Peptides against a protein of PDB entry 7BBL. Designs and how they scored, part 25

Target 1, 86 residues: chain A of PDB entry 7BBL
Amino acid sequence: IAQESLESQEQRARAALRERYLRSLLAMVGHQVSFTLHEGVRVAAHFGATDLDVANFYVSQLQTPIGVQAEALLRCSDIISYTFKP

## One batch from the design tools (peptide)

Design b1_p25_1_s4 (made by RFdiffusion4, then SolubleMPNN)
Fold by OpenDDE base, seed 4:
Structure b1_p25_1_s4 (fold): chain B 86 residues (1-86), chain A 25 residues (1-25)
Amino acid sequence: as target 1 above (86 residues)
Amino acid sequence: TAEIARLEAELRALYEEARARLLAA
């Protein structure tokens, strides 16, 4: 029989969500991700890293209709959505 | 938590490395 305050329960819940989020980011490292940008533009790139605060995406092998860019930065404001297949 | 701290540390390292590569490219 153990008692836990609502506040403590909420803190654990927030921690669990944060951990799950961080693990999801790590799971994407080195894998190809598809990004949907403004006006329906879609690109694919290998996820390298992201800013934990701003969510700037540092990627490699960015595939665009123009060509492939070895290293690139995708700002959060440029991204409508992205998909990752584990 | 310790787990979160470890994960964030790893991600920060990857971030710094990626940033460095981009700046050098």
Scores: peptide ipSAE 0.598, ipTM 0.904, DockQ to the pose 0.826
Fold by OpenDDE base, seed 1:
Structure b1_p25_1_s4 (fold): chain B 86 residues (1-86), chain A 25 residues (1-25)
Amino acid sequence: as target 1 above (86 residues)
Amino acid sequence: TAEIARLEAELRALYEEARARLLAA
């Protein structure tokens, strides 16, 4: 039986990580996520979708310090961090 | 690869739908 090369092992590892990542994104759909923006601003919203490179977050029921926005787009560049409680 | 492709397809669909909703809002 032929031995699996290092390159092949790395390929499988990358695939596994990619799958886990994508699955985690799907798991967030419909759940509330808390975002920390610049200047210490904290917002919460229900996760709707994101592009595959996580450049944009499409959310609903965005709770901001001054009100609630039914639907909104958050750019990854504007987000310092976010937390999701599964 | 097949599983990854399926997952990505699902996410792309959700993305396009969300984008459409936002544009219509």
Scores: peptide ipSAE 0.598, ipTM 0.904, DockQ to the pose 0.803
Fold by OpenDDE base, seed 2:
Structure b1_p25_1_s4 (fold): chain B 86 residues (1-86), chain A 25 residues (1-25)
Amino acid sequence: as target 1 above (86 residues)
Amino acid sequence: TAEIARLEAELRALYEEARARLLAA
């Protein structure tokens, strides 16, 4: 029985992690996400999409301290953390 | 892999659609 090479095993492991990550992004689509921004500002919005390098978050119904924006762009650099409930 | 490619394509499509909506707003 031929054993898979270490390099091949590592490649499969990397692929599995990438797939898991991508699936996690898809899992958020359409769900409300809570974002923690700079200066302690917290907002909630429905997750629409991100680019593959997560540079930008495109969201809808962004709830901010001063109102609600129907559509909005949140740059990753402005986000400290985020959470969502499946 | 084929699965990764499919997932990325799906995400890219969602991204482009969202971007288009924002630009049109």
Scores: peptide ipSAE 0.597, ipTM 0.903, DockQ to the pose 0.789
Fold by OpenDDE base, seed 3:
Structure b1_p25_1_s4 (fold): chain B 86 residues (1-86), chain A 25 residues (1-25)
Amino acid sequence: as target 1 above (86 residues)
Amino acid sequence: TAEIARLEAELRALYEEARARLLAA
């Protein structure tokens, strides 16, 4: 009986996770997302896109404590977590 | 996989468009 190797199983697992991640990004497009930044600062914005390598978040209507920015860039290094309502 | 490639291509397009908007702002 031929049994799939551990490496082959891991490859499929990685592919499945990647696909799931990408689909989650697409699901957020156009939706308002709440970001938690350093020192507990929370902002909200409409998700536009993110690059696949640096993980920069391109958003619109960014609501900050000092005003609203029409178009903005949030770097992954500045983001602690984020949530969105589908 | 082909599906992953398709998804990444779609996201790359959105990224380029968003980046362009930001630079123009």
Scores: peptide ipSAE 0.599, ipTM 0.904, DockQ to the pose 0.864

Design b1_p25_2 (made by RFdiffusion4)
Fold by OpenDDE base, seed 3:
Structure b1_p25_2 (fold): chain B 86 residues (1-86), chain A 25 residues (1-25)
Amino acid sequence: as target 1 above (86 residues)
Amino acid sequence: SLAEKQAAFIAEAEAEIAEQQEILA
């Protein structure tokens, strides 16, 4: 039995990781997510969507220290981490 | 709108997942 080439193995590994990432995003749809931004700022919002390439976050009911935004866009570059409970 | 963006996102994500599955098959 012929062994997979290194290139083929790497392609399959990338595909597996990409699929897992996409499924995780879909699982977040409609749920409240907690975002940690720079300078220790933390906000909460309902996840709506992302750009699959740039990973901008389109959210609703964004709770910030100074108020609530009905709809907002969070740049991926502004986000340190995020978490949610299914 | 956010609703339109969400619908497009879901469709795109599901389509790409299917593409990845073809690679993994």
Scores: peptide ipSAE 0.679, ipTM 0.944, DockQ to the pose 0.891
Fold by OpenDDE base, seed 1:
Structure b1_p25_2 (fold): chain B 86 residues (1-86), chain A 25 residues (1-25)
Amino acid sequence: as target 1 above (86 residues)
Amino acid sequence: SLAEKQAAFIAEAEAEIAEQQEILA
């Protein structure tokens, strides 16, 4: 049996990680997610969608320190981390 | 709209997952 090339092994590794990421996003659809933004700001919102390339988060019912926004766009540059409770 | 974006996202994500599965097969 011929050994798989290093390049193809790396490709499979990337594919596995990408699939896992995409499945995690799909699992979050319609659920509330907690986002940590810069300067220690924390918000919660219902996850709607992302851009697969830019990783923008399209959310609803965004709970901010000063109020609730019906619909909002969270850019990846604004987000430090996020947590999801399935 | 958000609803339209969500629908498109789901379709795109599922399509890409299928592509990754082909690589892993």
Scores: peptide ipSAE 0.679, ipTM 0.944, DockQ to the pose 0.871
Fold by OpenDDE base, seed 2:
Structure b1_p25_2 (fold): chain B 86 residues (1-86), chain A 25 residues (1-25)
Amino acid sequence: as target 1 above (86 residues)
Amino acid sequence: SLAEKQAAFIAEAEAEIAEQQEILA
């Protein structure tokens, strides 16, 4: 049987990564996530949603050094990394 | 509202996952 094209293999690889990413986001819905921001700032918040085209994070109960924000928007440019505990 | 955004997000994510599954099938 003929081997599938390299382009097809790459397409499937990208699709697999995209699906894994989306499923990870869905898994985080309603759970607390820890975000690492610039200058070593770390915050925790309950994940609500994102934009699929722009990695904005819509969260609730954002715990910051200043206080708790009921609802907040974290821009992709603000986030260095995040961790989720299933 | 956040609730509305969340509902829309879930629907969009699930729809796109289905699209990716078509590629992987």
Scores: peptide ipSAE 0.679, ipTM 0.944, DockQ to the pose 0.854
Fold by OpenDDE base, seed 4:
Structure b1_p25_2 (fold): chain B 86 residues (1-86), chain A 25 residues (1-25)
Amino acid sequence: as target 1 above (86 residues)
Amino acid sequence: SLAEKQAAFIAEAEAEIAEQQEILA
């Protein structure tokens, strides 16, 4: 029987995960997203964009415990998790 | 600007999705 190589299977698996991730990012465009940062700090902001390589989050109307920033950059390393309502 | 970054992001993401689809085909 013919079987796809392990390398090819891994490539397809990575491709599937990457596509799923990218589609999820596109789905967030224009929506308010809740971010959990270090030490349990939670902020909400409208998702604008990311860097596909570093995954910096470019957002607007960032609601923080001490105020609102019109535009902000959230580094991926600063983010523990995020969620939004489609 | 944020608007420019967003436009670029969308274009890049959609292009890369298409590339992944070629791998999965």
Scores: peptide ipSAE 0.680, ipTM 0.944, DockQ to the pose 0.887

Design b1_p25_2_s1 (made by RFdiffusion4, then SolubleMPNN; from b1_p25_2, 10 letters changed)
Fold by OpenDDE base, seed 1:
Structure b1_p25_2_s1 (fold): chain B 86 residues (1-86), chain A 25 residues (1-25)
Amino acid sequence: as target 1 above (86 residues)
Amino acid sequence: SLAELQARMVAELEARIREEQAVLA
């Protein structure tokens, strides 16, 4: 009886997780994203793009505690977490 | 521009998703 190998099953599992991640990035297009930064600082911005290699975020209309920045780069090292409403 | 950057990202994401689907098929 044919049976998928453990390695193949693991590969498919990883692929499924990657796809979920990729689709979540696509889901941000056209939406505002809320970021939690260090020291409890929370900012909101319009999603622009991500650097898939480093998970950096390129955004517009970044609402910061001291004002709005037209365009900005949020490095992965700056971000604790992020949320958005699809 | 940011718009062009986004467009390129979208294209890349869609391509990668198709690749993952091929693995899952």
Scores: peptide ipSAE 0.650, ipTM 0.933, DockQ to the pose 0.829
Fold by OpenDDE base, seed 3:
Structure b1_p25_2_s1 (fold): chain B 86 residues (1-86), chain A 25 residues (1-25)
Amino acid sequence: as target 1 above (86 residues)
Amino acid sequence: SLAELQARMVAELEARIREEQAVLA
């Protein structure tokens, strides 16, 4: 049997990484997410949805230093990092 | 609504995951 080509090996490697990323997004459904924004500001919100390419986050019950916003959009440019507990 | 948006996202994610699994199989 012939050896798998390098191109095929790389294709599988990329697919594996993409699948891990996609599953991580799916894992946020039904959970609260903590976001670190610029200037050290941290907020928490219930996960709603995200754009797979742009990484915009649509959330609910966003807890900010000045109050709670029922629904909000957090753009990729606003976010430094995020964490959640599966 | 946000709920509808989430539902559409989940469907899209699951479809893409199946596509990647086909490559890995």
Scores: peptide ipSAE 0.650, ipTM 0.932, DockQ to the pose 0.787
Fold by OpenDDE base, seed 5:
Structure b1_p25_2_s1 (fold): chain B 86 residues (1-86), chain A 25 residues (1-25)
Amino acid sequence: as target 1 above (86 residues)
Amino acid sequence: SLAELQARMVAELEARIREEQAVLA
């Protein structure tokens, strides 16, 4: 049987991981995202957009403990973690 | 607008995914 070279295998592996990552970002479209912020504050929002390094989250209807923000920007420095149901 | 931001993001993501798929083909 023919076998792919090590370099080619590594390239394909990296490509596969990149694709999975990209798809994970795309999967947030149309879904609500839950964020854990500093001091244990948890908020939920409708996903809008993010940059490819997930440094910034652009969201709508951000539900905070004290109210709802129509549109918001959550920076990576604001976020401890996030989850969503794809 | 947020909608436009999302649209641009989606377009870019889909394009990049296609690029990766081509590598994996």
Scores: peptide ipSAE 0.652, ipTM 0.933, DockQ to the pose 0.728
Fold by OpenDDE base, seed 4:
Structure b1_p25_2_s1 (fold): chain B 86 residues (1-86), chain A 25 residues (1-25)
Amino acid sequence: as target 1 above (86 residues)
Amino acid sequence: SLAELQARMVAELEARIREEQAVLA
């Protein structure tokens, strides 16, 4: 039986993972995102954009424990995890 | 502006997704 090469299989596997990631980012458009930061701090904000390579988040109406920021940049180093409802 | 930044991001994401789809097809 003719089989796809290992290299080709790996290529498709990587492509599938990348596509899932890309679609997840696109799915955040128009939605609120909740972030878990260090020390258990949780914030919520309206999604703006991301830097695909650096994983920075540009958001608006960032609700923090001490107030609301109209616009904010959340760097990858600040974020433990995030969640949203598509 | 944030809106412009988002628009550019969306365009880039959609383009990249199409590229990945071509690999998977």
Scores: peptide ipSAE 0.649, ipTM 0.932, DockQ to the pose 0.775

Design b1_p25_2_s2 (made by RFdiffusion4, then SolubleMPNN; from b1_p25_2, 8 letters changed)
Fold by OpenDDE base, seed 2:
Structure b1_p25_2_s2 (fold): chain B 86 residues (1-86), chain A 25 residues (1-25)
Amino acid sequence: as target 1 above (86 residues)
Amino acid sequence: SLAELQARFVAEAEAQIAEYRAVLA
C-alpha cells in the first residue's frame, strides 16, 4: 500500500487549517464580531474584510468606549481574540 | 469603498478555498 509521506501529510494539514480559517472569515462577512484588544478593551464591529495575509481587519460600525466609528481598520497585532455568532 | 473591498475579499477567499479543496481531495 502506497502511503503518503510525512511531508505531504503536513502540507495537507496546513492546507486544511488555511481552508478552515478562510471559511470562518467568509462566515463572518456582514456579521457583528466582538474583538478583545489589549488592556482589556473590547469592541464590536461588523466584519467587512481582511488582507489574505491577515495583516488588517476592515470593519464597519465599530463600537468603541467613546462612540461608533462608521468604518475602521484594526491591526491583527492589536487583536487578542474575537468571537461571533454565525 | 468598504463594499468593494469586501466583494474583492470574498472573491479571493473563495478562489483560494477552491484551490485548497482541490489539494485536499
Scores: peptide ipSAE 0.619, ipTM 0.921, DockQ to the pose 0.853
Fold by OpenDDE base, seed 5:
Structure b1_p25_2_s2 (fold): chain B 86 residues (1-86), chain A 25 residues (1-25)
Amino acid sequence: as target 1 above (86 residues)
Amino acid sequence: SLAELQARFVAEAEAQIAEYRAVLA
């Protein structure tokens, strides 16, 4: 039985992961996301967009310990983790 | 604006997903 090469399997696996990642980002659109930043700082914001390669997060209604920003940019270097409710 | 960024993001992401689906089919 013919079998796909290891290289092709790896390429397809990477493509599948990329697709799944993009779908997860789209699922976040319009939802509030909880971000864990450095020094234990946690913020919440509505997801607007991201750079598909850099994963900079463009968000609205960013709730910080000292106030709310209507629109904000969260860099990947600032983010430790994030969660959201689908 | 954020609205424009979001619109471009959604369009780009959906386009890429469609491309991957075609390749993986």
Scores: peptide ipSAE 0.618, ipTM 0.921, DockQ to the pose 0.833
Fold by OpenDDE base, seed 4:
Structure b1_p25_2_s2 (fold): chain B 86 residues (1-86), chain A 25 residues (1-25)
Amino acid sequence: as target 1 above (86 residues)
Amino acid sequence: SLAELQARFVAEAEAQIAEYRAVLA
């Protein structure tokens, strides 16, 4: 049986992962997400959108230890991880 | 506005997903 090239296999694998990632982002639309930032800081915010290229997160009602921001931008470099409840 | 950003994001993400699905089919 002839197998596709390694490059082709890797391309399909990347495409599959990208699709799953995008679907997960869409699933967060309209939901509150908990973000873990550096130094153990955790915040919660309603997910609005992301920059598909840079992965910036545009959110509303950002709850921080200091206060609440109506709208905010969370850069990918600021985020360690995040979770949400579908 | 955030609402506009969200609408644009959803449209772009859905379009990209459809494109990947076609490639992976």
Scores: peptide ipSAE 0.619, ipTM 0.920, DockQ to the pose 0.827
Fold by OpenDDE base, seed 3:
Structure b1_p25_2_s2 (fold): chain B 86 residues (1-86), chain A 25 residues (1-25)
Amino acid sequence: as target 1 above (86 residues)
Amino acid sequence: SLAELQARFVAEAEAQIAEYRAVLA
């Protein structure tokens, strides 16, 4: 009946956030995603996978202002935000 | 290939989710 420690509470909070993040990524699999990059650049691509440690995005059919890249890597540091339609 | 990366990603993500569910239960 001992009170949960502060450290344990923090661990649970981190786990909850991580789980929610992973579920959101799984929901994106196979869908077209719109990415907002720096300087107002926006691109669209089909989500394939991420590197769960680094949060790199592996995508296909990346539509950029200069053309379409069949397969591409978007680094987390390049991405400001993203959105998709389920 | 991207297909292989996707398959490994899905498996890894689902495994982690299961692990977190056990911790949070």
Scores: peptide ipSAE 0.617, ipTM 0.920, DockQ to the pose 0.869

Design b1_p25_2_s3 (made by RFdiffusion4, then SolubleMPNN; from b1_p25_2, 10 letters changed)
Fold by OpenDDE base, seed 4:
Structure b1_p25_2_s3 (fold): chain B 86 residues (1-86), chain A 25 residues (1-25)
Amino acid sequence: as target 1 above (86 residues)
Amino acid sequence: SLADLQAEFVARLEAEIARQRAVLA
């Protein structure tokens, strides 16, 4: 039996993971997302967009412990994790 | 504006998803 090469298998695996990630981003569009930042800081914001390569998050109504920002940019270096309710 | 960024982002997302699906086809 002819089997798929290792390189081809890896390509398909990466594509599958990438698609799942992209679909999760699409699901977040227009929804409130909770972000966990460094030092245990948690913020909530409405998700607008991200950079597909760098994953910089462009959000609105960012609720922080010290106030609300109408629009904000959250860089990958700032974020530990995030969750949302579809 | 954020609205413009969001619209562009959705379009880019859908296009890239399609590209990944093509790899898996």
Scores: peptide ipSAE 0.626, ipTM 0.926, DockQ to the pose 0.848
Fold by OpenDDE base, seed 1:
Structure b1_p25_2_s3 (fold): chain B 86 residues (1-86), chain A 25 residues (1-25)
Amino acid sequence: as target 1 above (86 residues)
Amino acid sequence: SLADLQAEFVARLEAEIARQRAVLA
């Protein structure tokens, strides 16, 4: 009985996870997102875009403890987690 | 501008999603 190779199965698994991630990014576009940063700092901003290879987040109206930043770059290394309301 | 980046990002996302679906097909 012919079946997919292990390599092909792993490729599909990676593709499935990648698609899930990409669709989550697409869902966030234009929405306010809450980001948890280092040391428990939480900020909110409107999500604009990411750099797919580096996973940098380009956002607007970033609400920080010291004020609002019109546009900002949040590096992936700065972010612990993020949530948003669909 | 950020608006331009956002538009390009959406297009790139949709293309990348399509590529993943092609792998899964």
Scores: peptide ipSAE 0.628, ipTM 0.927, DockQ to the pose 0.842
Fold by OpenDDE base, seed 3:
Structure b1_p25_2_s3 (fold): chain B 86 residues (1-86), chain A 25 residues (1-25)
Amino acid sequence: as target 1 above (86 residues)
Amino acid sequence: SLADLQAEFVARLEAEIARQRAVLA
């Protein structure tokens, strides 16, 4: 049989990584997530949705140092890292 | 509402995952 092309191999590799990322987002839906922001600020919120390409996070019950915001948008540029407990 | 966005997001997620699986098949 014909050998798989380099382009096809790269396509499969990208698809595999993309699927893993997407499944991680699916696992977070409805769960509380801890976000690390700039200057050492940490917040917690319930994960609702993202835009899959830009990674803007739409969340609820955002716990900040100054209070709780019912619904909020966390931009990718705001976030250093995030963690959650399944 | 966020609830509506979440539902739409899940649907979009599942569709996108299916597309990736098709590439890998």
Scores: peptide ipSAE 0.628, ipTM 0.926, DockQ to the pose 0.846
Fold by OpenDDE base, seed 5:
Structure b1_p25_2_s3 (fold): chain B 86 residues (1-86), chain A 25 residues (1-25)
Amino acid sequence: as target 1 above (86 residues)
Amino acid sequence: SLADLQAEFVARLEAEIARQRAVLA
């Protein structure tokens, strides 16, 4: 029977994964996110935006172990993981 | 400002999500 080509299937699979990723970013907008950084350092900040290609995080009210920064940029290379409560 | 960046980011996200949906349609 007729079936979608492998190329088309791969294209759709990539699109689906991309959409899911984008929706996850959208879900974080305006929410406080907890970031785990290197050496077990944990910070919390309100998520504003990212660079979609490199996942740099533009955040506000960054709570660090040594103080609060009103606005900050968290480089993806600094981040091990992040979580948030939708 | 961060507020401006956020607004632009949301618009960009929504546009790109729509593009992905078009591929999946």
Scores: peptide ipSAE 0.628, ipTM 0.927, DockQ to the pose 0.784

Design b1_p25_2_s4 (made by RFdiffusion4, then SolubleMPNN; from b1_p25_2, 13 letters changed)
Fold by OpenDDE base, seed 1:
Structure b1_p25_2_s4 (fold): chain B 86 residues (1-86), chain A 25 residues (1-25)
Amino acid sequence: as target 1 above (86 residues)
Amino acid sequence: SLAALQEEFVRRAEAEIERYRAVLA
């Protein structure tokens, strides 16, 4: 019988992970997200969009320790982790 | 605007997901 190649299996696995990732991003739309940055800095912002390749985060109402930015860009390199409540 | 950017993002993300559905079917 025909067997799916290792390469094909890996491609399918990557596709599944990518789909899961995209769905998680879509789930963030309209929600406030908490970002953990370097040196223990935590900020919160409403999710707007991302670069689907670079994973830059375009957000609104960014709450920082020193104030709120109406709109902002968070670079992937700045972010350690993020969480949100669906 | 951020709103327009978000709309574009949603459209693109959903389209890509749909492509994966076909591939993973």
Scores: peptide ipSAE 0.606, ipTM 0.915, DockQ to the pose 0.832
Fold by OpenDDE base, seed 5:
Structure b1_p25_2_s4 (fold): chain B 86 residues (1-86), chain A 25 residues (1-25)
Amino acid sequence: as target 1 above (86 residues)
Amino acid sequence: SLAALQEEFVRRAEAEIERYRAVLA
């Protein structure tokens, strides 16, 4: 059997990781997501969309320690991590 | 609107995933 080229292997690896990432984003559609921000700030919001490249998060019903924003933008640079319950 | 953004996001993400089928097959 023929061995796959290095270039092809790298291409498939990148594609696999990108696909996995995209599927994970799609899984958040319609769910509340918990975001951990800097300085220990944690917020929850319903996932709307992202920039597929920049990974800015467009969300609704953003619950912050000091109030709720109907719609909000969470910049990728502000986010340490996020989790959600499927 | 956020609803429109979400719809566009889903469409684009699914389309991109579809493009990987041939690469990963």
Scores: peptide ipSAE 0.606, ipTM 0.914, DockQ to the pose 0.845
Fold by OpenDDE base, seed 2:
Structure b1_p25_2_s4 (fold): chain B 86 residues (1-86), chain A 25 residues (1-25)
Amino acid sequence: as target 1 above (86 residues)
Amino acid sequence: SLAALQEEFVRRAEAEIERYRAVLA
């Protein structure tokens, strides 16, 4: 009985993970996201888009401890984690 | 604009997902 090669299995696994990641990003569209940054700083912003390669976050209405930015870029390197409520 | 960027993001992400669905089917 023919079996899928290990290489093919790994490719499918990678594809599945990538798909899951993309779907998670899409789920954020139209929602406010809470970001945890370094030094315990937490901000909230409306999700706009990401750089699919670098994972930079392009957001609007960024609420920071010192004010609100209409539009902003959150670099992946600055983000510890993020959560949102669908 | 951010709106345009979002639109492009959604388009690209959905297109990539579709490619994976074909592979994973």
Scores: peptide ipSAE 0.608, ipTM 0.915, DockQ to the pose 0.864
Fold by OpenDDE base, seed 4:
Structure b1_p25_2_s4 (fold): chain B 86 residues (1-86), chain A 25 residues (1-25)
Amino acid sequence: as target 1 above (86 residues)
Amino acid sequence: SLAALQEEFVRRAEAEIERYRAVLA
């Protein structure tokens, strides 16, 4: 049995992780997402899109502690974690 | 618009996933 090179194994591993990430983003389409931001701030918003390179989130109906924004950009640096109900 | 941005995102994400399918097979 031919042994796959270490380089090929690493390539496949990176590809697998990237695919999983992309599929998770697609699963968010049409759903409300709950974001945990710094200092315990939690917001909810309808997922619109991301930029695939920087992981910025473009969302609508952003519910914040002080009000609702019709459309908003959530920068990757602002987000600690997020969850959604598929 | 956000709608247009979302459509573009979906298209790009699906295309990239398809490229990985061959690599991971």
Scores: peptide ipSAE 0.607, ipTM 0.915, DockQ to the pose 0.830

